# Ledger of designs, part 297: peptides against a protein of PDB entry 5KEZ

Target 1, 320 residues: chain A of PDB entry 5KEZ
Amino acid sequence: NVAIYNPFRPWWERYQPVSYKLCTRSGNEDEFRNMVTRCNNVGVRIYVDAVINHMCGNAVSAGTSSTCGSYFNPGSRDFPAVPYSGWDFNDGKCKTGSGDIENYNDATQVRDCRLTGLLDLALEKDYVRSKIAEYMNHLIDIGVAGFRLDASKHMWPGDIKAILDKLHNLNSNWFPAGSKPFIYQEVIDLGGEPIKSSDYFGNGRVTEFKYGAKLGTVIRKWNGEKMSYLKNWGEGWGFVPSDRALVFVDNHDNQRGHGAGGASILTFWDARLYKMAVGFMLAHPYGFTRVMSSYRWPRQFQNGNDVNDWVGPPNNNGVI

## One batch from the design tools (peptide; made by RFdiffusion4, then SolubleMPNN)

Design b2_p29_3_s2 (from b2_p29_3, 14 letters changed)
Fold by OpenDDE base, seed 1:
Structure b2_p29_3_s2 (fold): chain B 320 residues (1-320), chain A 29 residues (1-29)
Amino acid sequence: as target 1 above (320 residues)
Amino acid sequence: SKQDEILAAARASGNHFIAEGQLANLLAS
């Protein structure tokens, strides 16, 4: 991915890829392979946060300032380490003046335009689908068990399906023959927009963001909410079917930033209430549960917003 | 819309989720 130095190596630089090389601040491919093997050998499975909707931001400077030293040029859409070129992006498909998503009530914009400047891959092209599948298959062959598909809301479900159809079975060294990768898709559906979580049920599970939001209000006792109201928790609260839901109390996004401050989302910053929420989530049968493992950072609130929401996880800051 | 602008700004800052209450507050401001 791109190396961002202002701010200094933020967490979100990881979501701006310039290649599919396994060479990041988390480690190199050999180290990753070693981890996957060790985990699989004791029954711990690995899923990868796969960023396949886009490459880096269009405004990032061209050059070799990336975690694996690969050259890239956002201006010309040149990513030779893949390789991608100007033919592999949706620039000509997006009809907005800026090239970015301007109206989230326009599903076509949401899927064909750039997410806040991130160069939008033309997932309708078989070439692009194949390059992504090659990346994911490499991970499958290493021994990962599945994937979180980042920014799934911004990809057409059919394009996702086409990629998934190209995937190998899981590595038979650790998984039964014919096993398929575990897939869950990040789709933010709180209502009010045309794209729905149900659009993606055919590809795998979907994140249920209503879960953490509503659980937070209950445990915080906001608006007269009571724990006893959780009697019909799950589908009874209007959530997606349990077998399609991936649930969580918080994630890295709603744990920080402009949209999370003062909101219902519980985090480790609210230790007591957070433990209650996580405990309840793990005890209740609804959905496939995900537990957050995060870190402390020096929060600095200005006008209700944490200006240090960019701070990444602990790192030596000097290797890659 | 104003809501779309707020959502876009949130995404630009790395926050892809805005709680309903927070969104309501932002829309009202």
Scores: peptide ipSAE 0.017, ipTM 0.521, DockQ to the pose 0.256
Fold by OpenDDE base, seed 5:
Structure b2_p29_3_s2 (fold): chain B 320 residues (1-320), chain A 29 residues (1-29)
Amino acid sequence: as target 1 above (320 residues)
Amino acid sequence: SKQDEILAAARASGNHFIAEGQLANLLAS
């Protein structure tokens, strides 16, 4: 991914890929392979956060400022480490003046335009699908158990399916023969927009962002909410079917107060309430549960916004 | 507004904060 130095190595640089090399601040491919093997050998499975909707931001400077030293040029859409070129992006399909998503009520913009400047891959092309599949298959062959698909809302479900159809079975050294990778898709569906979580049920599970948001309001006792109202928690609250839901109290985005859930989201900053929410989630049968492990950073609020929400994990001069 | 600042920051950084409309839907739900 790109190496950002202003601000200094933010967490979100990891979501701006320039190659599919397994070479980041977390380690190299050999170290990753070793970790996956050691985990699998004791029954711990690995699921990869796969960033396949886009490459880096269009305004990032060209050069070799990346975690593995790969050259890239956002201006010319040149990513030779893949390789991708200008033919592999949706620039010509996006009809907005800025090239970015401007109207989230327009499904074509949401899927064909840039998410906050991130160069949008043309996932309709078999070439692009194949390059992504090769990346994911390499991980499968290493021994990962599945994937979180980042920014799935911004990809056409059919394009995702086409990629998934190219995937290998899981590594038979650790998984039963014929096992399929476990897929869960990040889709933010809070209602009122044309893209629905149900559009993606055919590809795997979907993140249910209503879960953490609503649970937060209940635990915080906001708006007259009571714990007794959780009697029909799950589908009774309008959430997706349990067998399609991936549920969580917080994630890395909304932990910073500006993602889906807003101020209602409970985090480790509110330790007691957070433990109550996580305990309830783990005790209740609805959905497939995900527990967050995070870190403290020096929050600094200005005009209601944390100016340090970019801060990544504890590190030694950029090295994690 | 706070929402405007969030959107501006998101555009600058490329992170996955939700859009203003999505946040509004959440708060209205």
Scores: peptide ipSAE 0.017, ipTM 0.547, DockQ to the pose 0.417
Fold by OpenDDE base, seed 3:
Structure b2_p29_3_s2 (fold): chain B 320 residues (1-320), chain A 29 residues (1-29)
Amino acid sequence: as target 1 above (320 residues)
Amino acid sequence: SKQDEILAAARASGNHFIAEGQLANLLAS
C-alpha cells in the first residue's frame, strides 16, 4: 500500500493499495506465511481484510513511496506491480462531475464512482477479477480461512460473485478437503438508501451495522430504551437473518466517532458500558460475533471531532 | 461545505462507516 507520511503512517494507509504483494508495515510474505502456519497449527484461523474495490487515492503522488517499494502512478492509473492501467478503472463509467460518489441515493454512483478519490476498479472486467482472484488465491494457498471484503457496498454483487467463483478451496493441510473460504462483506445498510444488505446474501455474510448502533442506544439508555426491549434482539429488531449477519459492537471506523450512530457506538473508551455490550453480544446467539481489539491513542477533540483519529497502533517508525 | 469536508476526511482515511442518512446525524451533532 501507499506509505503516507502526512500524517505519519496512519492506520488507513492500509486501505490504499498499490499492489497485491504481501509486504506491508506488518512484515513480509515469509513472516506472514510463518504466522499463518503457526496460528493454524493451534487452531487459530486467519481472515484477511481484502481491499479489492479500489486502489489508492487519485491525488497521491506518483513514485515508489509504498510499503514494498512498488512504483505506482495514480494520475495515469498505472500500477505496474499488478499490473493495472487506465483500462482497468471506472473513470469513464462514472458520470459525476468530480468522478467521486456525490449521491448515495444513486446506486450506480455508489458502485461505479470513486469512494472519495480512491481509484475505482472496473470489476466487470475479467482481467481485473482474475488479478484479484490470484491475490486471494495466493492467500488461500498460504492457509488463510477466509476474507472480509472491504467496501462491498461499492461493488456490484455479481462482480463479487464472479471473483468468489474463481477461488480455490482452502488449504487441505489444515482444512477438510473441499472447504470454502469464509466470506463476510462490509455493507453499511442502516436503511434509507437503495443498496441493501440483502443484495449481498448470495456471496456470504454481511456486516450488520444496525447491531452496534442500536445496542449502543440501549446500553446508554438513550431515547427511553430499556434492556428489556432486547427480548427479541436480532431479526425481531429488523436485522438481517442471523445466518447472514456478522455482528460487532464497534470496528476500527466507528470507534473513531464517524459514521452511523456516531456517539451511540460503544468503544473501549467507555469501558463499563462497552463491557456490558460485548458481554451481551457474546451471550446472545444472533449472528457471527466479532470482538474488537484496539489501542489507545492521544485523542484531541476539535469541534467535536478527534483530529488524531488517524493514529495507528503502536509502532517503531511506522513498522509494527 | 462542512458536509464535504467530513466526507472527504472520512473517505480519504478509509472510513467507510458513513451512509448518507447518518451523515445528517453527524452534521446535526
Scores: peptide ipSAE 0.021, ipTM 0.578, DockQ to the pose 0.314
Fold by OpenDDE base, seed 2:
Structure b2_p29_3_s2 (fold): chain B 320 residues (1-320), chain A 29 residues (1-29)
Amino acid sequence: as target 1 above (320 residues)
Amino acid sequence: SKQDEILAAARASGNHFIAEGQLANLLAS
């Protein structure tokens, strides 16, 4: 991915890929392979956060300022380490003036335009699908158990399916022969927009963002909410079917939404309430559960926004 | 729309989740 220095090595630089090489701030491919092996050997499975909707931001300077040293040129859409070229992006398909998503009520813009400047891959192309599948298959062959698909809301469900149909079975050294990768898709559906979580049910599980938002409200006793109202927690609260839901109290994005993104979201900053919420989540049978492991950073709120929400994990001069 | 602009700006800063109450506050400002 790109190496960002202003601000200094933010967490979100990891979501701006310039190649599918497995060398980042976390380590190189050999180290990753070693970690996967060690984890699998003790029954801990690895699920990769796969960034496949886009490459880096269109405004990032060309060069070799990347975690693997790979050259890239956002201006010419040149990513030779893949390789991708200008033919592999949706620039000509997006019809907005800026090239970015301008209207989230327009599903076509949400899928075909750039997410906040991130160069949008043309996932309709078999070439692009194949390059992504090669990346994911490399990970599968290493021994990962599945994937979180980042920014799934911004990809057409059919394109995702086409990629998934190219995936290998899981590595038989650790998984039963014929095992399929576990897929869960990040889709933010709080209602009010045309894109629905149900659009993605055919590809795997989806993130249920209503879960943490509503649970936070209940645990905080906001608006007269009571724990007893959780009797029909899950589908009864308008959530997706349990067998399609990936649930969580917070994630890296909404954990940074205090005062701006989502005041109801419980995080480690509110330790007691957070433990209550996580405990309830783990005890309740609804959905597939995910527990957050995070870190403290020097929050600084200005006009309701944390100006330091970019801060990544503790690091040594950018190396994690 | 103003709402879309707020959402876009939030996503650009890594705040991909906007709760209803927070959005209402931002729209009112």
Scores: peptide ipSAE 0.019, ipTM 0.525, DockQ to the pose 0.234

Design b2_p29_3_s3 (from b2_p29_3, 10 letters changed)
Fold by OpenDDE base, seed 4:
Structure b2_p29_3_s3 (fold): chain B 320 residues (1-320), chain A 29 residues (1-29)
Amino acid sequence: as target 1 above (320 residues)
Amino acid sequence: SEEQKILDEARARGDHSVAEGRMANLKAS
């Protein structure tokens, strides 16, 4: 991915890929293989956060400022380490003046235009699908158990399916023969927009962002909400079917006050309430649960916004 | 068996939550 130095190596640089090489701030491919093997050998499975909707930002300077040293040129859509070229992006398909998503009530913009300037891959192309599948299959062959698909809301469900149909069975050294990768898709659906979580049920589980948002409101006792109202928690609250839901109290985005959920989202900063929420989540049968493991950073609020929301995990000169 | 069928289908679609959860039941049967 792109190496960002201003601010210094933010967490979100990971979500600006320039290649599918397994060399990042966390280590090289050999180190990754070693970690996956050691984890699998003790029954701990690895799920990869796969960034496949886009490459890096369109405004990033061309060069070799990347975690693996690969050359890239956003201006010309040149990513030779893949390789991708100008033919592999949705520049011609997006009809907005900026090239970015401007209206989230337009599903076509949401999927065909750039997410906050991130170069949008043409996932309708078999070539692009195959390159992504090759990346994911490489990980599968290493021994990962599945994937979180980043920014799934911004990909057409059919394109995702086409990629998933190219995936190998899981590594038989650790998984039963014929096992398929576990797929969960990040889709933000709080209602009011045309894209629905149900659009993605055919590909795997989806994130249920209503969960953390509503639970936060209840635990905080906002708007007269009571714990007793959780009697029909799950589908009774309008959430997706339990067998399609991945649930969580917070994620890396809304932990920083961004994304879905607003101020109701509970985080480790509110330790007591957070533990109550996480405890409830783990005790309740609804959905597949995900627990956050995060870190403290020096929050600095200016006009209600944390100016240090970019801060990544503890690191040694950018190396985690 | 019906239980084995459910497990196989879960594995086929990558639903680890179902597959792993039912493995113990199959072994006990």
Scores: peptide ipSAE 0.020, ipTM 0.440, DockQ to the pose 0.015
Fold by OpenDDE base, seed 2:
Structure b2_p29_3_s3 (fold): chain B 320 residues (1-320), chain A 29 residues (1-29)
Amino acid sequence: as target 1 above (320 residues)
Amino acid sequence: SEEQKILDEARARGDHSVAEGRMANLKAS
């Protein structure tokens, strides 16, 4: 991915890929392979956060300032380490003046235009699908168990399906023969927009962002909410079917006050209430559960916003 | 067995919540 130095190596640089090389701030491919092997050998499975909707931001300077040293040129859409060129992006499909998503009530914009300047891949093309599948299959062959698909809301479900259909079975060294990768898709659906979580049920599980948002409100006792109202928690609260849901109390985005849930989201900053929420989630038989492992950072609020929300995990001069 | 069929179907669709949860039970039986 792109190496960002202003601010200094933020967490979100990971979501600006310039290649599919397994070479990041966390380590190289050999180190990753070693980690996957060690984890699998003790029954811990690895699921990769796969960024396949886009490459890096359009405004990033061309050069070799990347975690694996690969050259890239956002201006010309040149990513030779893949390789991608201008033919592999949705620039011609997006009809907005800015080239970015301007109206989230227009599903075509949401999927064909750039997410906050991130160069949008043309996932309708078999070439692009195949390059992504090759990346994911390499991970599968290493021994990962599945994937979180980042920014799934911004990809057509059919394009995702086409990629998934190209995937190998899981590595038989650790998984039963014929096992398929576990897929869960990040889709922010709190209602009010045309893109729905149900659009993606055919591809795998979907993140249920209503879960953390509503649970936070209840545990905080906001708006007269009571714990007793959780008796029909799950589908009874309008959530997706249990077998399609991946649930969580918080994630890296809404932990920083961004994304779905707003101020209701419980985090480690509210330790007591957060423990209650996580405990309830783990005890209640709804959805596939995900527990957040995070870190403290020096929050500095200005006008209600944390100006240090970019701070990534603890590191040694940028190296994790 | 019916349990094996459920497991196989879960693995086929990549539903590890079911597949891996039941694996221990099948091996123990």
Scores: peptide ipSAE 0.019, ipTM 0.406, DockQ to the pose 0.015
Fold by OpenDDE base, seed 1:
Structure b2_p29_3_s3 (fold): chain B 320 residues (1-320), chain A 29 residues (1-29)
Amino acid sequence: as target 1 above (320 residues)
Amino acid sequence: SEEQKILDEARARGDHSVAEGRMANLKAS
């Protein structure tokens, strides 16, 4: 991914890829392979957060300032390490003045325009689909069990399906022959927009952001909410079907506030309430559960916003 | 003004959760 130095190596640089090479501040490919092997050998499976909707921001300077040292040029849409060129992006499809998504009530903008400046890949092209599939298949061959598909809301469900149809079976060294990768898709659907979580049910599970948001309000006792109201928790609260839901109390985005779920989201900063929420989630049968493992950073609030919300996980590798 | 600042910061870092969360209707569930 692109290396950002202002601020200094933020967490979100990881979501700005310039290649599909497995070398970041989290480690190199050999280290990753070793981890996957060791985990699989003791029954712990690995699921990869796959960023396949886009490459890095359009405003990032060209050069070799990337974790693997690969050259890239956002201005010319040149990513030779893949390779991608100007033919592999949706610049011609997006009709907004800025080239970015401007109206989330326009599904075509949401899927064909740049997400906050991130160069939007033309997933309609078989070439692009194949390059992504090659990346994911490489991970499957290493021994991962599945994927979180980042920014799925911004990809056409049919394009996702086309990519998934190219995927290999899981590595038979650890999985039964013919096993398919576990897929869950990040879709932010809190209602009020044309793109729905149900659009993606055919590809796998979907993140249910209403879960953490609503649970937060209940445990915080906001708006007169009571724990007893959780009697019909799940579909009874308007959530997606249990077999399509991946649920969580918080994620890396909404843990930093102002994200999907807003201020209701409980985090480790609210230790007692958070433990209550996580405990409830693990005890209740609704959905496939994900528990957050995060880190403390030096929060500094200005005008109600944490100006240090960019701080990445603890890391002493400042070279790559 | 405060809302716009939040959105601008989100755009700068590619934080789609923040950007989309502000546009989403939480009460529409």
Scores: peptide ipSAE 0.020, ipTM 0.516, DockQ to the pose 0.551
Fold by OpenDDE base, seed 5:
Structure b2_p29_3_s3 (fold): chain B 320 residues (1-320), chain A 29 residues (1-29)
Amino acid sequence: as target 1 above (320 residues)
Amino acid sequence: SEEQKILDEARARGDHSVAEGRMANLKAS
């Protein structure tokens, strides 16, 4: 991915890929393979956060400032380490003046335009699908158990399916023969927009962002909400079917205070309430649960916003 | 404006949650 130095190595640089090389601040491919093997051998499975909707930001300077030293040129859409070129992006398909998503009520913009400047891959192309599938299959062959698909809302469900159809069965050294990768898709659906979580049920599970938002409101006792209202928690609250839901109290985005769900989201900063929420989530049968492991950072609020929300995990001068 | 600064920062970091603050009113019956 791109190496960002201003601010200094933010967490979000991870979501600006320039190649599919397993070479990041977390380690190299050999180290990753070693970790996967050790984890699998003790029954711990690995699920990869796969960034396949886009490459890096369009405004990032060209060069070799990346975690593996790969050259890239956002201006010319040149990513030779893949390789991708200008033919592999949706620039010509997006009809907005800026090239970015401008109207989230326009599903076509949401899927064909750039997400906040991130170069949008043309996932309708078999070439692009195949390059992504090769990346994911390499991980499957290493021994991962499945994937979180980042920014799934911004990909056409059919394109996702086409990629998934190219995937290998899981590595038989650790998984039963014929096992399929576990897929969960990040789709932010809080209502009021044309793209729905149900559009993606055919590809795997979907993140249910209503879960953390509503649970936070209840536990915070906002808007007159009561714990007794949780008697029909889950589908009774309008959430997606339990067998399609991946549920969580918070994620890395909304943990920073202004993500999906707003201020209702409980985090480790609200220690007591957060423990209550996580305890409830783990005790209740609805959905597939995900527990957050995060870190503290030096928050500095200016006009209600944390100016240090970019801060990445604990590191030694950029080295994790 | 402060709002513009937030948007600019979101654009810089690729934050796809900033633009989504709407929540449907769902409550147990």
Scores: peptide ipSAE 0.025, ipTM 0.554, DockQ to the pose 0.294

